# Ledger of designs, part 17: peptides against a protein of PDB entry 2L2L

Target 1, 42 residues: chain A of PDB entry 2L2L
Amino acid sequence: SPEERERMIKQLKEELRLEEAKLVLLKKLRQSQIQKEATAQK

## One batch from the design tools (peptide; made by RFdiffusion4, then SolubleMPNN)

Design b2_p15_6_s2
Fold by OpenDDE base, seed 2:
Structure b2_p15_6_s2 (fold): chain B 42 residues (1-42), chain A 15 residues (1-15)
Amino acid sequence: as target 1 above (42 residues)
Amino acid sequence: SRVKELREKIEKLEK
């Protein structure tokens, strides 16, 4: 039904936002590790 | 990529 499709879209959008936030955090953590190593070598 | 798969599924259901 259209209502079931709308519920499924809302669930997929929620999961998408959580996965995007996780990827942003992991990229920031990775960049911070690289910067820490580069600073420790000076 | 899970993000890519989710975007493609949403786009398919919104049509």
Scores: peptide ipSAE 0.518, ipTM 0.880, DockQ to the pose 0.842
Fold by OpenDDE base, seed 3:
Structure b2_p15_6_s2 (fold): chain B 42 residues (1-42), chain A 15 residues (1-15)
Amino acid sequence: as target 1 above (42 residues)
Amino acid sequence: SRVKELREKIEKLEK
């Protein structure tokens, strides 16, 4: 039904927002870890 | 990529 399709689109859009946010956070965390290791070795 | 798969699924349902 059109209503089922709309619910599915809303669920997929919410999951997409969460996955995009997760990728940004993981990239920032990874960069912070590399920076800490580089400063600890100096 | 999970992000790519989600975008493709959304695009397919909005057509």
Scores: peptide ipSAE 0.517, ipTM 0.880, DockQ to the pose 0.827
Fold by OpenDDE base, seed 5:
Structure b2_p15_6_s2 (fold): chain B 42 residues (1-42), chain A 15 residues (1-15)
Amino acid sequence: as target 1 above (42 residues)
Amino acid sequence: SRVKELREKIEKLEK
């Protein structure tokens, strides 16, 4: 059904937004860890 | 990646 397809697209778009946000947070965390190690070694 | 897989699934459903 076109309505079922639209519901599936909405669910996949929501999951995509959550996964994109998770990747941004994990990248920021990794960068912060590297910066902390670099500052602690000075 | 999971993001790539989701984008590909959305694109296939919108066509």
Scores: peptide ipSAE 0.518, ipTM 0.880, DockQ to the pose 0.850
Fold by OpenDDE base, seed 1:
Structure b2_p15_6_s2 (fold): chain B 42 residues (1-42), chain A 15 residues (1-15)
Amino acid sequence: as target 1 above (42 residues)
Amino acid sequence: SRVKELREKIEKLEK
């Protein structure tokens, strides 16, 4: 039904937001690790 | 990636 489809879209959009937020955090953490290694090697 | 799979599923349902 259209209502079931709308519920599925809402659930998938929420999961997408969480996965995108996780990727942003992991990229920031990785960049921080690279910066720490670069400062430790100086 | 999981993000790509989610985007593709949403696009298929919004049609």
Scores: peptide ipSAE 0.518, ipTM 0.880, DockQ to the pose 0.868

Design b2_p15_6_s3
Fold by OpenDDE base, seed 5:
Structure b2_p15_6_s3 (fold): chain B 42 residues (1-42), chain A 15 residues (1-15)
Amino acid sequence: as target 1 above (42 residues)
Amino acid sequence: SRVEELRRKIAELEA
Protein backbone atom coordinates (compact mmCIF):
# COMPACT_ATOMS: atom_id res chain seq x y z
CA SER B 1 0.00 0.00 0.00
CA PRO B 2 1.03 3.67 -0.36
CA GLU B 3 1.01 3.98 3.46
CA GLU B 4 3.24 0.91 3.85
CA ARG B 5 5.66 2.29 1.22
CA GLU B 6 5.78 5.66 3.02
CA ARG B 7 6.54 3.92 6.36
CA MET B 8 9.32 1.88 4.69
CA ILE B 9 10.84 5.04 3.12
CA LYS B 10 10.80 6.84 6.50
CA GLN B 11 12.49 3.89 8.24
CA LEU B 12 15.15 3.57 5.52
CA LYS B 13 15.82 7.35 5.63
CA GLU B 14 16.26 7.18 9.42
CA GLU B 15 18.72 4.28 9.09
CA LEU B 16 20.54 6.13 6.27
CA ARG B 17 21.01 9.23 8.46
CA LEU B 18 22.46 7.07 11.26
CA GLU B 19 24.82 5.19 8.90
CA GLU B 20 26.03 8.44 7.30
CA ALA B 21 26.66 9.95 10.76
CA LYS B 22 28.62 6.82 11.75
CA LEU B 23 30.76 7.02 8.61
CA VAL B 24 31.50 10.72 9.20
CA LEU B 25 32.54 9.99 12.80
CA LEU B 26 34.79 7.05 11.84
CA LYS B 27 36.45 9.04 9.03
CA LYS B 28 37.09 12.00 11.37
CA LEU B 29 38.48 9.67 14.04
CA ARG B 30 40.82 8.02 11.51
CA GLN B 31 42.00 11.42 10.25
CA SER B 32 42.57 12.64 13.83
CA GLN B 33 44.68 9.53 14.55
CA ILE B 34 46.80 10.12 11.43
CA GLN B 35 47.31 13.79 12.38
CA LYS B 36 48.27 12.88 15.97
CA GLU B 37 50.81 10.33 14.72
CA ALA B 38 52.24 12.87 12.25
CA THR B 39 52.62 15.52 15.00
CA ALA B 40 54.03 13.03 17.55
CA GLN B 41 56.77 11.99 15.08
CA LYS B 42 58.12 15.56 14.96
CA SER A 1 28.48 0.04 1.11
CA ARG A 2 25.56 0.04 3.55
CA VAL A 3 24.89 3.73 2.77
CA GLU A 4 24.76 3.03 -0.98
CA GLU A 5 22.44 0.05 -0.38
CA LEU A 6 20.05 2.22 1.66
CA ARG A 7 20.10 4.98 -0.98
CA ARG A 8 19.25 2.44 -3.70
CA LYS A 9 16.34 1.00 -1.66
CA ILE A 10 14.95 4.50 -0.99
CA ALA A 11 15.25 5.46 -4.68
CA GLU A 12 13.45 2.24 -5.74
CA LEU A 13 10.54 2.99 -3.35
CA GLU A 14 10.29 6.69 -4.35
CA ALA A 15 10.27 5.88 -8.11
Scores: peptide ipSAE 0.566, ipTM 0.894, DockQ to the pose 0.843
Fold by OpenDDE base, seed 3:
Structure b2_p15_6_s3 (fold): chain B 42 residues (1-42), chain A 15 residues (1-15)
Amino acid sequence: as target 1 above (42 residues)
Amino acid sequence: SRVEELRRKIAELEA
């Protein structure tokens, strides 16, 4: 039904936001690791 | 990727 389709779209959009947030976190962790290595070598 | 798969599924349902 149209109502079931709308609920499914909402759930997929929520999952998409969570996956995008995970990718942002992993990128920040990578940046932090690079910064720690750069400061430890000084 | 998982992100690309989710975007495709959403686009298919909104069409």
Scores: peptide ipSAE 0.562, ipTM 0.893, DockQ to the pose 0.830
Fold by OpenDDE base, seed 2:
Structure b2_p15_6_s3 (fold): chain B 42 residues (1-42), chain A 15 residues (1-15)
Amino acid sequence: as target 1 above (42 residues)
Amino acid sequence: SRVEELRRKIAELEA
């Protein structure tokens, strides 16, 4: 039904937001590690 | 990518 389809879309959009937030955090953490290593070598 | 899979599934349902 259209209602079931809309519920499924909303669930997938929520999962997408969480996965995108996770990727942003992991990328920032990785970049911070690289920067800390670069500054520790000075 | 899980993000890319989710985007594809959403696009398929919105079509």
Scores: peptide ipSAE 0.565, ipTM 0.894, DockQ to the pose 0.842
Fold by OpenDDE base, seed 1:
Structure b2_p15_6_s3 (fold): chain B 42 residues (1-42), chain A 15 residues (1-15)
Amino acid sequence: as target 1 above (42 residues)
Amino acid sequence: SRVEELRRKIAELEA
């Protein structure tokens, strides 16, 4: 049904936002580690 | 990518 499809879209959008937030955090943490190592080598 | 998979599934349902 259209209502079932809309519920499925909403669930997928919620999961997408969580995965995007996770990727942003992990990329920031990785970059922070790289910068920390680069400063320790100077 | 899980993100790209989710984006594709959403686009297929919205079509």
Scores: peptide ipSAE 0.564, ipTM 0.893, DockQ to the pose 0.817

Design b2_p15_7_s2 (from b2_p15_7, 8 letters changed)
Fold by OpenDDE base, seed 3:
Structure b2_p15_7_s2 (fold): chain B 42 residues (1-42), chain A 15 residues (1-15)
Amino acid sequence: as target 1 above (42 residues)
Amino acid sequence: SKRIEELRKKIKELE
């Protein structure tokens, strides 16, 4: 039904938002690790 | 991210 499709779209959009937020956090963590290694070598 | 692209594709197929 159209209502089932709209519920499924909302669930997929929520999962997408969480995966994008997770990717941002993992990128920040990676950059912090690289910066710590670069400062320890100076 | 493979999962992000899969989600975007599924959303576009349902809209």
Scores: peptide ipSAE 0.526, ipTM 0.879, DockQ to the pose 0.831
Fold by OpenDDE base, seed 2:
Structure b2_p15_7_s2 (fold): chain B 42 residues (1-42), chain A 15 residues (1-15)
Amino acid sequence: as target 1 above (42 residues)
Amino acid sequence: SKRIEELRKKIKELE
């Protein structure tokens, strides 16, 4: 039904937002590790 | 991310 598709779209959009937020966090953590290694070599 | 692209594809197929 149209209502079932709309509920499924809402669930998929929520999962997408969580995966995108996780990707941003992992990129920030990776960058922080690189910066710590670069400062430890000085 | 493979999972992000799969989610984007599924959303586009239902809209």
Scores: peptide ipSAE 0.524, ipTM 0.879, DockQ to the pose 0.841
Fold by OpenDDE base, seed 1:
Structure b2_p15_7_s2 (fold): chain B 42 residues (1-42), chain A 15 residues (1-15)
Amino acid sequence: as target 1 above (42 residues)
Amino acid sequence: SKRIEELRKKIKELE
């Protein structure tokens, strides 16, 4: 049904939001590690 | 991310 399709889209959009948020966090953590290594070598 | 691309594809197929 159209309502079932809309529910499926909402669920997929929520999972997408969580995966994108996780990717942003992992990129920030990686950048923080690189900065710590670069400051420890100076 | 492979999972992000799979999700985007599924959303586009349902819209």
Scores: peptide ipSAE 0.524, ipTM 0.879, DockQ to the pose 0.823
Fold by OpenDDE base, seed 5:
Structure b2_p15_7_s2 (fold): chain B 42 residues (1-42), chain A 15 residues (1-15)
Amino acid sequence: as target 1 above (42 residues)
Amino acid sequence: SKRIEELRKKIKELE
């Protein structure tokens, strides 16, 4: 039904938002680790 | 991310 598709789209958009946020956090953490190593070697 | 691309594909198939 149209209502089932709308509910499914809403759920998929929320999961997408959470996966994108997780990816941003993991990238920031990795960048911070690399920067910490690069500053400790100077 | 493979999961992000799968989600984007599924959303596009339902819209």
Scores: peptide ipSAE 0.526, ipTM 0.879, DockQ to the pose 0.843

Design b2_p15_7_s3 (from b2_p15_7, 6 letters changed)
Fold by OpenDDE base, seed 4:
Structure b2_p15_7_s3 (fold): chain B 42 residues (1-42), chain A 15 residues (1-15)
Amino acid sequence: as target 1 above (42 residues)
Amino acid sequence: EKKIEELKKKIEELE
């Protein structure tokens, strides 16, 4: 059904936004780890 | 990020 397809697209777009938000968080955590290591080596 | 690319591809196939 066109309505089932539209519901599936909405669900996939929501999952995509959650994975993109998770990726941004993981990149920030990695940057904070590198910064802590760089400050501990000084 | 293979999962993000797979999700984008599935959305494109359904639009």
Scores: peptide ipSAE 0.484, ipTM 0.866, DockQ to the pose 0.791
Fold by OpenDDE base, seed 5:
Structure b2_p15_7_s3 (fold): chain B 42 residues (1-42), chain A 15 residues (1-15)
Amino acid sequence: as target 1 above (42 residues)
Amino acid sequence: EKKIEELKKKIEELE
């Protein structure tokens, strides 16, 4: 059904948004760890 | 990143 397909697209777009947000957070956390190590070695 | 690529591909196949 076209309505079932539209619901599936909306669900996949929401899952994509959550995975992208998670990736951004993990990248920021990793960068903050590297910066703390680099400042503790100076 | 592989999961994001798989999700993008599934969206493109349904649009």
Scores: peptide ipSAE 0.483, ipTM 0.866, DockQ to the pose 0.817
Fold by OpenDDE base, seed 2:
Structure b2_p15_7_s3 (fold): chain B 42 residues (1-42), chain A 15 residues (1-15)
Amino acid sequence: as target 1 above (42 residues)
Amino acid sequence: EKKIEELKKKIEELE
C-alpha cells in the first residue's frame, strides 16, 4: 500500500536521524578524550 | 557510517 510505504519511509528517516545524532556524539566524545589525554601529558 | 549508508539506500529504494 502507498500508505504503508510512506509509514516505512518515515520510520527509516527517524532511525537515520538517530544514527546521525549518535555518530556526532561519538565523534565529539572521541575528540574530548584525545584533548584530555593531550592536556594530562603537559 | 555503514548503517547510515544502508538506511539512505533503503529510503531511496522506497521513494
Scores: peptide ipSAE 0.481, ipTM 0.865, DockQ to the pose 0.854
Fold by OpenDDE base, seed 3:
Structure b2_p15_7_s3 (fold): chain B 42 residues (1-42), chain A 15 residues (1-15)
Amino acid sequence: as target 1 above (42 residues)
Amino acid sequence: EKKIEELKKKIEELE
């Protein structure tokens, strides 16, 4: 059904948005961890 | 990033 396809596209677009936001957060967290380790070793 | 690419492909196949 066209309506089922539209619902599936909306669900996949929301999952994509959440995975992109998660990737940005994990990259920031990783960078903060590296910076803390580099400052604790000095 | 593999999951993001797979989601983009699935969206493109349905549009």
Scores: peptide ipSAE 0.482, ipTM 0.865, DockQ to the pose 0.804

Design b2_p15_7_s4 (from b2_p15_7, 8 letters changed)
Fold by OpenDDE base, seed 1:
Structure b2_p15_7_s4 (fold): chain B 42 residues (1-42), chain A 15 residues (1-15)
Amino acid sequence: as target 1 above (42 residues)
Amino acid sequence: SERIKRLREEIKKLE
């Protein structure tokens, strides 16, 4: 039904939002690690 | 992310 399709789209959009937020956090964490290593080597 | 790509493709098939 159109209502079932709308529920599926809402669920997939929420999962996409969480995966994108996780990717941003992991990229920031990796950048912070590289900066700490670069400061420890000076 | 391959997961993010699949999610975007699945949403596009349902819209």
Scores: peptide ipSAE 0.486, ipTM 0.867, DockQ to the pose 0.814
Fold by OpenDDE base, seed 5:
Structure b2_p15_7_s4 (fold): chain B 42 residues (1-42), chain A 15 residues (1-15)
Amino acid sequence: as target 1 above (42 residues)
Amino acid sequence: SERIKRLREEIKKLE
């Protein structure tokens, strides 16, 4: 149904938002680790 | 992310 399709789109958009937020967090964490290693070598 | 790409394509097929 059109309503079922709209519910599926909303679920996929929410999952996409969560995966994008997770990717940003993991990139920031990785960058912070690299910066800590680079500062410990000075 | 391959998961993010798949989600975007699946949304686009349903829109």
Scores: peptide ipSAE 0.488, ipTM 0.868, DockQ to the pose 0.838
Fold by OpenDDE base, seed 3:
Structure b2_p15_7_s4 (fold): chain B 42 residues (1-42), chain A 15 residues (1-15)
Amino acid sequence: as target 1 above (42 residues)
Amino acid sequence: SERIKRLREEIKKLE
């Protein structure tokens, strides 16, 4: 039904939002780890 | 992310 399709799109858009936010967080965490290692080797 | 690409293509098929 049209209502089932709309519910599915809403669920997929929420999952996409969470996965994009997770990717941003993991990139920031990786950069912070590299900076800490580079400062510990000096 | 391959997961992000799959989610975007699945949304585009339902719209």
Scores: peptide ipSAE 0.487, ipTM 0.867, DockQ to the pose 0.856
Fold by OpenDDE base, seed 2:
Structure b2_p15_7_s4 (fold): chain B 42 residues (1-42), chain A 15 residues (1-15)
Amino acid sequence: as target 1 above (42 residues)
Amino acid sequence: SERIKRLREEIKKLE
């Protein structure tokens, strides 16, 4: 039904936002690790 | 992310 399709779109958009937020967090963690390694070698 | 690409494609098919 159109209502089931709209519910599915809302669920997929929520999962997409969570995966994008996770990707931003992983990128920040990776940058923090590189900075810690670069400061430990000085 | 391949998961993010698939989610965007699936949303685009349902819009």
Scores: peptide ipSAE 0.488, ipTM 0.868, DockQ to the pose 0.836

Design b2_p15_8_s4
Fold by OpenDDE base, seed 4:
Structure b2_p15_8_s4 (fold): chain B 42 residues (1-42), chain A 15 residues (1-15)
Amino acid sequence: as target 1 above (42 residues)
Amino acid sequence: EEVEKLKEELEQLRK
């Protein structure tokens, strides 16, 4: 139904925003690890 | 379709 489709779109948009936020966090954590390794090697 | 676009975007983020 049109209502089921609209619910599916809302769910997929929410999942997309959560995965984008998770990806940003993981990139920041990776960058922090690289910086710690670079400071430990000096 | 918007649903298939959103599924594809989610699949690309999971790679």
Scores: peptide ipSAE 0.176, ipTM 0.765, DockQ to the pose 0.708
Fold by OpenDDE base, seed 1:
Structure b2_p15_8_s4 (fold): chain B 42 residues (1-42), chain A 15 residues (1-15)
Amino acid sequence: as target 1 above (42 residues)
Amino acid sequence: EEVEKLKEELEQLRK
């Protein structure tokens, strides 16, 4: 059904947004850790 | 197909 296809597209778009948000957070956390280590070694 | 593209994008994020 076209309605079933639209529901599936909406679900996949929401999963994509959640994974992208998680990756952005993890990248920021990793960068903060590297910066803390680099400042502790100076 | 938009559904296939979204599945591929999700698969690339989970690797």
Scores: peptide ipSAE 0.172, ipTM 0.763, DockQ to the pose 0.748
Fold by OpenDDE base, seed 3:
Structure b2_p15_8_s4 (fold): chain B 42 residues (1-42), chain A 15 residues (1-15)
Amino acid sequence: as target 1 above (42 residues)
Amino acid sequence: EEVEKLKEELEQLRK
């Protein structure tokens, strides 16, 4: 139904936003680890 | 379709 489609779109948009936020946090954490290792070796 | 596009975007984030 049109209502089921609209619920599925809302669920997929929420899941996308959560995965994007998680990816940004993991990339920042990885970059911070690499920077700490590079400063500890100098 | 918007549903297909959103499924594709989620698949690309999981790779």
Scores: peptide ipSAE 0.175, ipTM 0.764, DockQ to the pose 0.734
Fold by OpenDDE base, seed 2:
Structure b2_p15_8_s4 (fold): chain B 42 residues (1-42), chain A 15 residues (1-15)
Amino acid sequence: as target 1 above (42 residues)
Amino acid sequence: EEVEKLKEELEQLRK
């Protein structure tokens, strides 16, 4: 139904935004680890 | 179309 399609679109948009936010956090965490390793070698 | 686009975007983020 049109209503089921609109519910599916909303769910997929929410899941996409959560996965994007998780990816940004993981990239920041990775960068922080690299910086800590680079500072520990000085 | 929009549903399949959103599924593809999610699949690309999970790779």
Scores: peptide ipSAE 0.171, ipTM 0.761, DockQ to the pose 0.756

## One batch from the design tools (peptide; made by RFdiffusion4, then SolubleMPNN)

Design b2_p16_1_s2
Fold by OpenDDE base, seed 1:
Structure b2_p16_1_s2 (fold): chain B 42 residues (1-42), chain A 16 residues (1-16)
Amino acid sequence: as target 1 above (42 residues)
Amino acid sequence: EIEKLEEKIKELKEKI
């Protein structure tokens, strides 16, 4: 039904929001690791 | 990890 589709879309949008927030965090952590390794090798 | 998450985000966007 249209209402079932709307509920499913709402759930997928919430999952997407959480995964995008996790992606931003992991990208920042990866860059911080690279920077720490580059400074520890000097 | 990041590359798997980017693919999961792409698949979610295709379902919406």
Scores: peptide ipSAE 0.523, ipTM 0.869, DockQ to the pose 0.787
Fold by OpenDDE base, seed 2:
Structure b2_p16_1_s2 (fold): chain B 42 residues (1-42), chain A 16 residues (1-16)
Amino acid sequence: as target 1 above (42 residues)
Amino acid sequence: EIEKLEEKIKELKEKI
């Protein structure tokens, strides 16, 4: 039904939002590791 | 891990 399709799209959008938030966190963590290594070598 | 997550995000966008 149209309502079932709308519920499925809402669930996929929420999963996408959570995975994008996780990606931002992991990218910040990777950048912070690189910066710490670069400052420890000076 | 980041690269695997980027692929998962791409697959989710293709399903919406």
Scores: peptide ipSAE 0.522, ipTM 0.869, DockQ to the pose 0.747
Fold by OpenDDE base, seed 3:
Structure b2_p16_1_s2 (fold): chain B 42 residues (1-42), chain A 16 residues (1-16)
Amino acid sequence: as target 1 above (42 residues)
Amino acid sequence: EIEKLEEKIKELKEKI
C-alpha cells in the first residue's frame, strides 16, 4: 500500500537522524581525545 | 566505529 510505504520511509528517516546525531557526537569525542593526547605530550 | 556508522548512514540514504 502507498500508506505502508510512507510509514516505512518515516521510520527510515527517523533512524537516519539518530545515526547522524551519533556520528556528530563520536567525531567530537575523537577530536577531544586527539587534542588531550597532543597537549599531554608537550 | 565512525567508519561503520558512515557506511550505515549511506545504506539508509539509498533506501529512502
Scores: peptide ipSAE 0.521, ipTM 0.869, DockQ to the pose 0.732
Fold by OpenDDE base, seed 4:
Structure b2_p16_1_s2 (fold): chain B 42 residues (1-42), chain A 16 residues (1-16)
Amino acid sequence: as target 1 above (42 residues)
Amino acid sequence: EIEKLEEKIKELKEKI
């Protein structure tokens, strides 16, 4: 039904927001690791 | 892990 489709889209949008937030965090952590390694090798 | 997450985000965007 149109109502079931709307519920599924809302769930997919929530999952997308959580995965995008996780991606931003992991990218920041990766960049922080690279910077720490680059400073420890000087 | 980041590359797998980027692919999962792409698949989610295709379903919306």
Scores: peptide ipSAE 0.522, ipTM 0.869, DockQ to the pose 0.756

Design b2_p16_1_s4
Fold by OpenDDE base, seed 2:
Structure b2_p16_1_s4 (fold): chain B 42 residues (1-42), chain A 16 residues (1-16)
Amino acid sequence: as target 1 above (42 residues)
Amino acid sequence: EIEELEKKIQELKEKI
């Protein structure tokens, strides 16, 4: 139904936001690790 | 809209 489609779109939009947030966090963690290694070698 | 959302989710899962 149209209502089931709109519920699915809402669920996929929420999953997309969660995956975007995970990717942002992972990029920050990877950058923090690189910075920690670069400071430990000085 | 559904197919474009599923594609974007998959493209993000591949970058993680």
Scores: peptide ipSAE 0.485, ipTM 0.871, DockQ to the pose 0.142
Fold by OpenDDE base, seed 3:
Structure b2_p16_1_s4 (fold): chain B 42 residues (1-42), chain A 16 residues (1-16)
Amino acid sequence: as target 1 above (42 residues)
Amino acid sequence: EIEELEKKIQELKEKI
């Protein structure tokens, strides 16, 4: 039904936001590791 | 729209 389709779209939009948040966190963790290694070599 | 959202989710999972 149209209502089931709109529920599925809302669920997929929420899953997309969660995967975007995971990618942002992973990029921050990788950058923090590079910065720690660069500061430990000084 | 559903197929586009599924594609975007898959493209993010490949970057993690």
Scores: peptide ipSAE 0.485, ipTM 0.871, DockQ to the pose 0.141
Fold by OpenDDE base, seed 4:
Structure b2_p16_1_s4 (fold): chain B 42 residues (1-42), chain A 16 residues (1-16)
Amino acid sequence: as target 1 above (42 residues)
Amino acid sequence: EIEELEKKIQELKEKI
């Protein structure tokens, strides 16, 4: 139904926002690890 | 729209 399709679109938009947030956090973690290793080698 | 959202979610899961 049109209502089921709208519910699916809302769920996929929520999943997309969660995956975007995970990617931002993992990129920050990876950058922090590289910076810590680069400062420990000086 | 649904297929475009599913594609974007998959492209993010591959980058994680």
Scores: peptide ipSAE 0.483, ipTM 0.870, DockQ to the pose 0.142
Fold by OpenDDE base, seed 1:
Structure b2_p16_1_s4 (fold): chain B 42 residues (1-42), chain A 16 residues (1-16)
Amino acid sequence: as target 1 above (42 residues)
Amino acid sequence: EIEELEKKIQELKEKI
C-alpha cells in the first residue's frame, strides 16, 4: 500500500543517516590514530 | 525512491 511504502522510505532514510554517522565516526577515529602515532614518535 | 535509498546505504556500507 502507499502507507507501507512511506513507512519503508522512512526506515531506509533512518538507516542511511545511521550509516552516514558511522562513516563520519570511523574517519575521525582513523585521523585520531594517525595523530596519536605521529605524537608518540617525537 | 526505495531503490535509490538502498543503493546509497550499500555504497556507505562498502566504505566502512
Scores: peptide ipSAE 0.486, ipTM 0.871, DockQ to the pose 0.141

Design b2_p16_2_s2
Fold by OpenDDE base, seed 5:
Structure b2_p16_2_s2 (fold): chain B 42 residues (1-42), chain A 16 residues (1-16)
Amino acid sequence: as target 1 above (42 residues)
Amino acid sequence: EIEELEKKIKELREKI
């Protein structure tokens, strides 16, 4: 039904927002690790 | 981990 499709799209959009937020955090943590290693080698 | 998450995000975007 249209209402079932709307519920499924809302669930997929919420999952997408959570995974995108996780991706941003992990990318920042990876860059902080690389910078820490690069500063420890100087 | 990041590469697997980027794949999952792509698959979610294709379903919306």
Scores: peptide ipSAE 0.543, ipTM 0.876, DockQ to the pose 0.755
Fold by OpenDDE base, seed 4:
Structure b2_p16_2_s2 (fold): chain B 42 residues (1-42), chain A 16 residues (1-16)
Amino acid sequence: as target 1 above (42 residues)
Amino acid sequence: EIEELEKKIKELREKI
């Protein structure tokens, strides 16, 4: 059904939004770890 | 983990 397809697209868009938010947090965490290690070696 | 998440995001974008 067109309505079932629209519900599936809405679910996939919400999952995509959550995974993109997780990616931004993990990238920031990785950068913060690298900066802390670079400052601890000086 | 970041690289696996980037792959999952790509697969989600291909389904939309």
Scores: peptide ipSAE 0.544, ipTM 0.876, DockQ to the pose 0.737
Fold by OpenDDE base, seed 3:
Structure b2_p16_2_s2 (fold): chain B 42 residues (1-42), chain A 16 residues (1-16)
Amino acid sequence: as target 1 above (42 residues)
Amino acid sequence: EIEELEKKIKELREKI
């Protein structure tokens, strides 16, 4: 059904939003680790 | 972990 397809698309969009938010957090954590190591070597 | 998450995000975008 077109309505079933629209419900599935909404679920996939919500999952995508959560995974993109997790990716942004992990990239920031990785950058903060690199910056701490670079400051501890000075 | 980031590289696996980037693959999962790509697969989700292909389904939408």
Scores: peptide ipSAE 0.544, ipTM 0.876, DockQ to the pose 0.775
Fold by OpenDDE base, seed 2:
Structure b2_p16_2_s2 (fold): chain B 42 residues (1-42), chain A 16 residues (1-16)
Amino acid sequence: as target 1 above (42 residues)
Amino acid sequence: EIEELEKKIKELREKI
């Protein structure tokens, strides 16, 4: 039904928001690791 | 992990 499709789209949008937030966190963690390694080698 | 997550995000965007 149209209502079932709308519920599914809302669920997919919430999953997308959580995965995008996880991606931002992991990218920041990776950058912090690279910076720590670059400072430890100096 | 980041590269797999970027793939999953792409697939989610294609379903919406």
Scores: peptide ipSAE 0.544, ipTM 0.876, DockQ to the pose 0.770

Design b2_p16_2_s4
Fold by OpenDDE base, seed 1:
Structure b2_p16_2_s4 (fold): chain B 42 residues (1-42), chain A 16 residues (1-16)
Amino acid sequence: as target 1 above (42 residues)
Amino acid sequence: EIEELEKKIQELREKI
């Protein structure tokens, strides 16, 4: 039904939002690790 | 991890 499709789209959009937020965090953590290693080798 | 998450995000975008 249109209502079932709308519920499924809302669930997929919420999952997408959480995974995109996780991606941004992991990219920042990876860069912070690289910077920390580069400063510890000086 | 990041590369697997990027694939999962692409699969979610294709389902919407």
Scores: peptide ipSAE 0.549, ipTM 0.878, DockQ to the pose 0.850
Fold by OpenDDE base, seed 2:
Structure b2_p16_2_s4 (fold): chain B 42 residues (1-42), chain A 16 residues (1-16)
Amino acid sequence: as target 1 above (42 residues)
Amino acid sequence: EIEELEKKIQELREKI
């Protein structure tokens, strides 16, 4: 039904938002690791 | 992990 499709789209949008937030966190963690390694080698 | 997550995000965007 149209209402079932709308519920599914809302669920996919919430999953997308959570995965995008996880991606931002992991990218920041990776950058922090690279910076720590670069400072430990000096 | 980041590269797999970027793929999953792309697949989710195509389903919406």
Scores: peptide ipSAE 0.550, ipTM 0.878, DockQ to the pose 0.776
Fold by OpenDDE base, seed 4:
Structure b2_p16_2_s4 (fold): chain B 42 residues (1-42), chain A 16 residues (1-16)
Amino acid sequence: as target 1 above (42 residues)
Amino acid sequence: EIEELEKKIQELREKI
């Protein structure tokens, strides 16, 4: 059904938003770890 | 982990 397809697209868009938010947090955490290691070696 | 998540995001974008 067109309505079932629209519900599935809405679910996939919500999952995409959650995974993109997780990616941004993990990238920031990795950058913070690299900066802490670079400052601890000086 | 980041690379696996980037792959999962790409697979989700292809389904929309």
Scores: peptide ipSAE 0.550, ipTM 0.878, DockQ to the pose 0.742
Fold by OpenDDE base, seed 5:
Structure b2_p16_2_s4 (fold): chain B 42 residues (1-42), chain A 16 residues (1-16)
Amino acid sequence: as target 1 above (42 residues)
Amino acid sequence: EIEELEKKIQELREKI
């Protein structure tokens, strides 16, 4: 039904937002590790 | 992990 499709889209959008927020955090942590290693070698 | 998460995000975008 249209209502089932709308509920499914809302759930997929919420999952997408959580996974995108996780991706941003992991990318920042990876960059902080690289920077820490690069500064420890100087 | 990041690369697998990027793939999962792409699969979610294709379902919306």
Scores: peptide ipSAE 0.548, ipTM 0.878, DockQ to the pose 0.769

